# Peptides against a protein of PDB entry 6B4J: the designs that were tried, part 128

Target 1, 315 residues: chain A of PDB entry 6B4J
Amino acid sequence: DITMQWYQQLQDASMQCVLTFEGLTNSKDSQAKKIKMDLQKAATIPVSQISTIAGSKLKEIFDKIHSLLSGKPVQSGGRSVSVTLNPQGLDFVQYKLAEKFVKQGEEEVASHHEAAFPIAVVASGIWELHPRVGDLILAHLHKKCPYSVPFYPTFKEGMALEDYQRMLGYQVKDSKVEQQDNFLKRMSGMIRLYAAIIQLRWPYGNRQEIHPHGLNHGWRWLAQILNMEPLSDVTATLLFDFLEVCGNALMKQYQVQFWKMLILIKEDYFPRIEAITSSGQMGSFIRLKQFLEKCLQHKDIPVPKGFLTSSFWRS

## One batch from the design tools (peptide; made by RFdiffusion4, then SolubleMPNN)

Design b1_p20_6_s1 (from b1_p20_6, 14 letters changed)
Fold by OpenDDE base, seed 4:
Structure b1_p20_6_s1 (fold): chain B 315 residues (1-315), chain A 20 residues (1-20)
Amino acid sequence: as target 1 above (315 residues)
Amino acid sequence: DEALEEAMKKMNEMIEKSEK
């Protein structure tokens, strides 16, 4: 189907990117190793510095990332670093940057949901200026969280169990699969980051242009989820996460159509989730239930905690 | 519910347009 074709195309592009900079990553030359490390730090450290503290700081981070991607020298670790230091430098930096954005979803957002917004607005702004970074973000996101596509990976003949578990998004280390709670926490973080990206625009860019991956993809995601059989615990968790983060934006964009969708979720899809929910999974189910009921009762979805305000950008 | 059916139809149409 078209969704799987899109998924595969992004994965192929990501794989080709890795092959392109393989010379840099596999080099035994001391100088090449140094360049690689410097580029990796230059790409990833600014992302890790993203916070909710001040808009001015966020702008500095954005400018640094953009400068790096533009072939300009940037200061990193007390050294001047440029993608021009190696012919494969740009591809490497784009890949590592995209990977880091997704990792921040997986780690930082997973632990601090409000962190989704400052990370997402930078990612969105960079994506607008550097489309390849956006594609690589999707590739990394889809690989780590197939539910962001969404699709459910299937076990195939000859596949190792561990590989199947990894395809589902689980971490497997030393033949031990990740606990379900940790898995869901990471998936939640990535979905929340994605939900934030699709609704945010960098305020200092050309906002007249169309969002490179906007709210229409949020609508698509919901539609696709609703057209799939629910997965135990996963669907209830991620549907809540998605709606909590981007539900307000979707409500404003799609208005009556949004509310019809929400009613559809409550009346048609929710019973299907209930039917597959075990007693041990009631937490996610109840959370989604309460959210839906509250939103329908009040005819409103609240602005998510951590949403960036005008005051943030003036700080 | 006709309203629900309409919503699903529109959502599906959006999927086709958005998946490139």
Scores: peptide ipSAE 0.054, ipTM 0.721, DockQ to the pose 0.066
Fold by OpenDDE base, seed 2:
Formats: structure tokens, sequence, C-alpha cells
Structure b1_p20_6_s1 (fold): chain B 315 residues (1-315), chain A 20 residues (1-20)
């Protein structure tokens, strides 16, 4: 399976990255520990500062991240920080930055869906300039949310139940598995972030170039989902999240083909989702159904709430 | 439905292209 090969290649690259900067992360030297902490803060704090408030502030954040990745000194916590302070500094920063983008999907976007767009446009712009960060974003995303690939992890003989639950994307702490509502909320946030990344370009870059991970990957994701057996509650939830965020962009890009796909979902895939939906899970199913019925009736997919406008970039 | 079959075929072609 080519999709699973791609998944594994990204995971292997991520693992190799961790091994590459192991000297920095495991160092007992006081100076190396200080550098590690400074680099970690420099990589993650700017991402946490991303907001929907002003385009000018978003540009400042982007420029800071790009400067850091370019080996330039940046101000972080009142100190000058550079990846050149350690030979493994760049690899470490790229990994932690990518991890933080995915974490913002898991936490911030999960709670505030509109936050997907400013985070995604920065991530897309950084990915265009720093492809390795993009690959690491995918690796982190795929590991936390296998449904972003998409695939459904299978239980293997001899596997611990907790390990299987973690592979499915659940958090397991003190032998207690995460509640389904919290799990779906986190998965939704990550899918929404991904759906935003694949459609957005940083407006101050060279937009004449092809998107490094564009809408064709969104079309692939949909095709793969539709060729899989639906999963209880998960499929209806994440399919809605994906289409709400990037459906308008897909409609514009794929036009008649997009509408044929929506009809396929309604006429062929919905009955399959319904067949596995329990009475307690009807909420996600009904939400998807109502969304698709409205879109097909109006022959339009609405622009998602929080989509960045020209007025945002002038602020 | 011929329209659905065509859509799925095109989607599969896009998968192959996107994964290369």
Amino acid sequence: as target 1 above (315 residues)
Amino acid sequence: DEALEEAMKKMNEMIEKSEK
C-alpha cells in the first residue's frame, strides 16, 4: 500500500531526526541544557502567540520563525537565541516547531475552530521555505491522528491494550483511557488544521510556485476515506470537520468532480455510516447529513468561519 | 451509477498522482 509506505517513511524520518539531536537532548552539560531550553522556547513560543487579531502580528511571528530556521539570532525570553549555538540545534528546532504546530491543532483548534486558519497559513509558509519542517508536521500529525493519513490501526497479536489505544490516537494515563468526546475533539482539531494547511498559501511568499502539500492531498484524503469502511462516530465527525474547513476550496478546484463526490457520499457512503451508528452517536451523523444536504440543495459550500480576509492582512 | 463510478476512478487517479 503506497499510502502506508508514505506513512512509514515519514515516521522513519521523524525517528531519525530524534536520533540526530539526541546529543543535545541527553547532554548533562549545563551549557547544553541551557541552549536546549532556549531553542525549545524560541521554536514553540512564537507558534503559541499566533492569533486572529492582526495580520501584522502574524507577519512578525512568521519572520521570527523563519529567521530562527535560517540560522539568524532571534530574541526569545529577553535573550538572543540561535540554532548555531549547537551543531544539532537546527534539527532540534525543526522537530520541536513541527510538533508545536500539530499540538496547536490538538489543543487550540480543538477548542477554537477559527484558530485553524492563522496557524495553518504560518505553517504553510514555513513549509514552503523549510520542507523538512513540513515533513515533520506530517509525521507528528499522522502519529497523533492516524485518521489524517488516513488509516485505522489494527490490533496485533501480543500488543498491550493500552498501546493499541495509543495507536488509535487515545491518550492513556494511569491505565485510564481518554473519554470519547475529548478524543474526538482533539482529532477534530488536527483534521481541521490539516484541512486549512492544504488550501492556504503565505501571502508574502512566491505564490507562483506549487503548494508543497496542496489540495490534491485533500482530494486523496477524501478518496481514501470513501474507500475505507466507516468507523463508528469517527468517520462522520472527521469527514464533517474536513469538508467544513476545505470543502469550499475543493469545490472551486474540482468543480463538477467535487459535486459528484458529494453525491457519492450522500447516496452510497451515508447508508454505510448509518448502519454502524448507534443511537448515542447520531449527533455526529446528523451534523454531517445536514451539512451535505444544505450544500447540495444550495449548490454551494460556505466559506468557513475564521477564513482570513483581505481586511485581516491590512490590520 | 456511471457518474459515481467516474468520480471514484478520477479520485483514484488523483491518489496515485498525489502519492508519487
Scores: peptide ipSAE 0.055, ipTM 0.724, DockQ to the pose 0.066
Fold by OpenDDE base, seed 3:
Structure b1_p20_6_s1 (fold): chain B 315 residues (1-315), chain A 20 residues (1-20)
Amino acid sequence: as target 1 above (315 residues)
Amino acid sequence: DEALEEAMKKMNEMIEKSEK
């Protein structure tokens, strides 16, 4: 399976990255620990500062992240911080930055769906300039949300139940599995972030270049989802999340093919989702159904709430 | 992107099948 090979390659690259900076992360030296913490803060704080408030502030955040990744000193926590402070500093920062972007999907976007767009446009712009960060974003995303690949992890012989639950994307703490609603909320946030990344370009970059991970991957994702047996509650939830965020962009890009795909979902895929949907899970199914029916009726996919406008970039 | 091509092929096959 080509998709699974791609998944594994990204995971292997991510693991290799961790090994490359292990010296920095495992160091008992006080100076190395200080550098690690400074680099970690420098990589993650700017991402946490991303907001929908002003385009100018977003540009400042982007420039700071880019400067850090470019080996330039940046101010963080009242200190001048550079990846050159340690030979493993760049690898560490790239990894932590990518991790933080995915974490913002998992946490911030999960709670505030509109936050997907400012986070995604920064992530996309950084990915364009720093492809390794993009690969690491995918690696982190795929590991936390296998449905972003997409694939449904299977239980293997000899696997512990908790490990299987973690592979499915559930958090397991003290032998307690995460509640389904919280799980779906986190998965939704990550899928929404991904759906935003694949459609957005940083407006101050070289927009003539091809998006490093563009809408074609959105089309791929949909194709893969539709070729899979639906998973109870998960498929309906994430399909809605994905289409709500990037459906308008996909409509514009794929036009007639997009509408054929929506009809296919309504006519062929809905019955399969319905067949596995319990009465307690009808909410996600109904939401998807209503969304698709509305879109098909109006022959339009609305621009998602929170989509960045020209006025945002002038602020 | 071989994965994309395969996915698109599968989608097109599904779409074609549904039109039938």
Scores: peptide ipSAE 0.031, ipTM 0.693, DockQ to the pose 0.887
Fold by OpenDDE base, seed 1:
Structure b1_p20_6_s1 (fold): chain B 315 residues (1-315), chain A 20 residues (1-20)
Amino acid sequence: as target 1 above (315 residues)
Amino acid sequence: DEALEEAMKKMNEMIEKSEK
């Protein structure tokens, strides 16, 4: 399976990256520990500062991240920080930056869906200039949310139940599995972030270049989902999240082909989702149903709430 | 992207099948 090969390649690259900077992360030296913490803060704090408030602030954050990745000194916590402070500094920063973008999907976007767009446009712009960061974003995303690939992890003989639950994306702490609502909330945030990344371009870059991971991957994702058996609650939830965020962009890109796909979902795929949906899970199913019915009736998919407008960039 | 081409082919096949 080409999709699983791609998944494994990204995971292998991510693991290799971790091994490359292991000397920095495992060092007992006080100076190395200080450098590690400074680099980690320099990589992650700007991402946490991303907001929907002003385009000018977003540009400042982008420029700071790009400067750091380019080997330039940046101000962080009142200190000058550079990836040149350690030979493994760049690899470490790229990894931690990518991890932080995915974490913002998992936490911030999960709680505030509109936050997907400013985070995604920065991530997309950084990915365009730093492809390795993009690959690491995918690796982190795929590991935390296998449904973003998409694939369903399988239970293997001899596997502990907790390990299988973690592979499915659940958090397991003190032998307690995460509640389904919290799990779906986190998965939703990550899928929404991904759906935003594939459609957004940094407005101050060379827009003539091809998107490094564009809407074609959205079409691929949908095709793969529809070719899989639905999962209870998960499929209805994430399919809605994905279409709500990038459905308008996909409609504009694929036109008639997109509408044929929506009809296929309504007529052929919905009955399969319904067949596995319990009475307690009808909320996600009904939400998806109502969304599709509305879109098909109006022959339009609305621009998602929080989509960045020209007025945002003039702010 | 071979994976994309395969996915698009499968999507098109599913769409064509549903129109029948």
Scores: peptide ipSAE 0.178, ipTM 0.820, DockQ to the pose 0.793

Design b1_p20_6_s2 (from b1_p20_6, 14 letters changed)
Fold by OpenDDE base, seed 2:
Structure b1_p20_6_s2 (fold): chain B 315 residues (1-315), chain A 20 residues (1-20)
Amino acid sequence: as target 1 above (315 residues)
Amino acid sequence: DEALKAAMEKMNEMLKKSEE
């Protein structure tokens, strides 16, 4: 189908990117190794510094990332670093930057849901100026969280169980698969980050342009999820995460159509989720149920906790 | 439910447009 074609195209582009900078990554030259490490730090450290503390600091981080991607020298680890130091430097930095954004979803947002918004607004702003970074963000996101596409990986004949588990998004180390709670926590973080990206625009950019990956992709995601058979625990968890983060934005954008979709979830899709939910998995189901019932009763979806306010940008 | 059917159809239309 068209969604799987899109998924595969992004994965292919990501793989081609890796091949393009292989000379830099595999170099035995001491200078090339130093450049690689400096570029890797310059690409990833600013993203790790993103916080909810001040809008001014967030702008500084954005400007630093944009400068690096624009071929300008930036200060990193007390040294001047530029992508022009190596012919493969730009491709490498774009790949590592995109990887780091997704990793922040997987780690930081997973532990602190409110962190989704400052990370997402920077990612969105960088994506607007550097579309290739956006495509690589999607490629990394889709590979780590196939539910962000969404699709459910299937077991293929001759596949090792561990490889199948990895395709599902599980971490497998020393023949031990991660615990379900940790898996869902990581998936939740990535979905929440994605839900934040599709609704946020960098406030210092040209807002007259169309969002490079906007709310229409959120609507697509919901439609596709609703047309799929639910997965035990996964569907209820991620559907809640998605709606909690971007439900208010979708409500504002799609109005009556959004509410019809929400009723469809409650009346048609929820029984299907319930039918595959075990007694030990009722927590995620109940949480989604309560959220939907509250939203339908109040005819409102709350602005998510951590949403960036005008006061944040004045700080 | 006709309203439900209509909502699903609209979602499917939007899905197609979003995939272009």
Scores: peptide ipSAE 0.035, ipTM 0.702, DockQ to the pose 0.068
Fold by OpenDDE base, seed 5:
Structure b1_p20_6_s2 (fold): chain B 315 residues (1-315), chain A 20 residues (1-20)
Amino acid sequence: as target 1 above (315 residues)
Amino acid sequence: DEALKAAMEKMNEMLKKSEE
């Protein structure tokens, strides 16, 4: 399976990255520990500061992240911090930065869907300049949300139930599995972030270059989903999330082909979702139904709430 | 990206079948 090979390659690259900076992370030296903490803060704090408030602030955050990744000193926690402070500093920062972007999908976007766009445009811009960060974003995303690949993890003989639940993307703490609603909320946030990344370009970059992970990957994602059996509640939820965020962009890019795909979803795939939907899961099903019907009726997909406009960049 | 190409080809095949 080519999709699974791609998944595994990204996971392997991520694991190799972790091994590369293991000396920094496992060091008992006080100075190394200090450097690690400073680098971790420098990598993650700017991402947490991303907001929908002003384009100028977003540019400052981007410039800070880019400077850090470029080996330049940045101010963090009142100190000058650079990846050059340790030979493994760059690998560590790239990994932690990518992890933080995905975490913002899991937490911030999950709670505030409009937050997907400012986070995504920074992530896309950084990915364009630092491809390794992009690969690590995918690796983190795929591990936390296998539905972003997409694939459904399978239970293997001898596997612990908790490990299988974690592979499915559930959080398991103290032998208690996460509630379905919380699980779906986190998955939704990550899918929405991904759907935003694939359509956005950093406006101050070289727009003549091809998007490093563009809308063609959105088309791929849909194709893969449609070729899979639907999963109860999950498929209806995430398909809606994806189409709500990037459906307008896909419509503009693929035009007639997009509408043919949407009809295929409504007429062929949607009944298959219905067949596996229980009475307790009708919410996600109905939401997807209404969205598809509205889009087909109006022959339009609305621009998603929170989409960044020219006025945002002038602020 | 071979995976992307394969997925796009599959989508195109699905779309053709739906027209049939």
Scores: peptide ipSAE 0.085, ipTM 0.761, DockQ to the pose 0.752
Fold by OpenDDE base, seed 4:
Structure b1_p20_6_s2 (fold): chain B 315 residues (1-315), chain A 20 residues (1-20)
Amino acid sequence: as target 1 above (315 residues)
Amino acid sequence: DEALKAAMEKMNEMLKKSEE
């Protein structure tokens, strides 16, 4: 399976990255610990500062992240920080930065859907300049949300139930599995972030270059989802999230083919979702139904709330 | 991307079947 090979390659690259900076993470030296913490803050704080407020602020954040990844000193916590402070500093920062982008999907975007766009445009721009960060974003995303690949993890003989639950994307703490609503909320945030990344380009980069992970991957994702049996509650939720965020962009890109796909979803795939939907799961199902019906009736997919406009970049 | 190509081909096949 080519999709599973791609998944595994990204996971292997992520694991190799962790091994590369193990010396930094496991160091008992006080200076190394300080450097690690400074680098971690320098990588993650700018991402947490991303907001919908002003394009100028977003540019400042982007420039800071790019400077850090380029080996330039940046100010963080009142200190000058550089990846050159440790031989493993760059690998560590790339990993932590990628991890933080995905974390903003599962936390910030999960709670505030409009936050997907400013986070995604920075992630896309950084990915264009730093491909390794992009691969690590995918690795973290795929691990936390296998539905972003998409695939459904299978239980293997001898596997602990908790490990299987984690593979499915559930958080398990103190032998307690995460509630379904919280799980779906986190998955939704990550899917929405992904759907935003694949359609956005950093406006101050070289736009003549091909998007490193563009809308063609949105088409791929939909094709894979439609080729899979629906999963109860999950498929209806994430399909809606994906289409709400990137449906307009896909419509503009693929035109007639997009509408044929949407009809296929409504007429062929939607009944399969209905067949596995229990009375307690009707919320996600109804939301998807209403979205599809409205879009087909109006022959339009609305621009998602929070989409970045020219006015945002002038602010 | 071979995976992308395969997925797109599958989509096209599904779309073709839906037109029948």
Scores: peptide ipSAE 0.085, ipTM 0.760, DockQ to the pose 0.764
Fold by OpenDDE base, seed 3:
Structure b1_p20_6_s2 (fold): chain B 315 residues (1-315), chain A 20 residues (1-20)
Amino acid sequence: as target 1 above (315 residues)
Amino acid sequence: DEALKAAMEKMNEMLKKSEE
């Protein structure tokens, strides 16, 4: 399976990255520990500062992240920090930065869906300039949300139940599995972030270049989802999340093909979703149904709430 | 991207079948 090979390649690259900076992370030296913490803060704090407040602030955050990845010193926590402080500094920062972007999907976007767009446009812009960060974003995203690949992890003989639950994307703490609502909320945030990344370009970059991971990957994702058996509650939830965020962009890009796909979902895929939907899961199903019916009736998908306008970039 | 190509081919096949 080519999709699974791609998944595994990204995971292998991520694992190799971790091994590369293991000397920095496992060092008992006080200076190395300090450098590690400074680099970690420099990589993650700017991402946490991303907001919908002003385009100018977003540009400042982008410039800071780009400067750090470019080997330039940046101010973090009142200190000058550079990836050149350690030979493994760049690999470490790229990994932690990518991890933080996905974490913002998992946490911030999960709670505030509109936050997807400012985070995504920064992530997209950084990915364009730093492809390795993009690969690591995918690796982190795929590991936390296998449905972003998409694939459904299978239980293997001899596997611990907790390990299987973790592979499915559940958090398991003290032998307690995460509640379904919290799980779906986190998965939704990550899918929404991904759906935003694939459609957004950093406005101050070279837009003449092809998006490093553009809408074609959104089309791929939909195609793959539709070729899979639906998973109870998960498929209806994430399909809605994806289409709400990038459906308008996909409609504009793929035109008639997009509408054919949407009809296919309504006519062929919905009955399969319904067949596995319990009475307690009807909320996600109904939400998807109403969305699709409205879109098909109006022959339009609305621009998602929180989409960055020209006025945002002038602020 | 071979994965993309394969996925698009499958979707195109599904779309074609839905039109039959």
Scores: peptide ipSAE 0.046, ipTM 0.740, DockQ to the pose 0.850

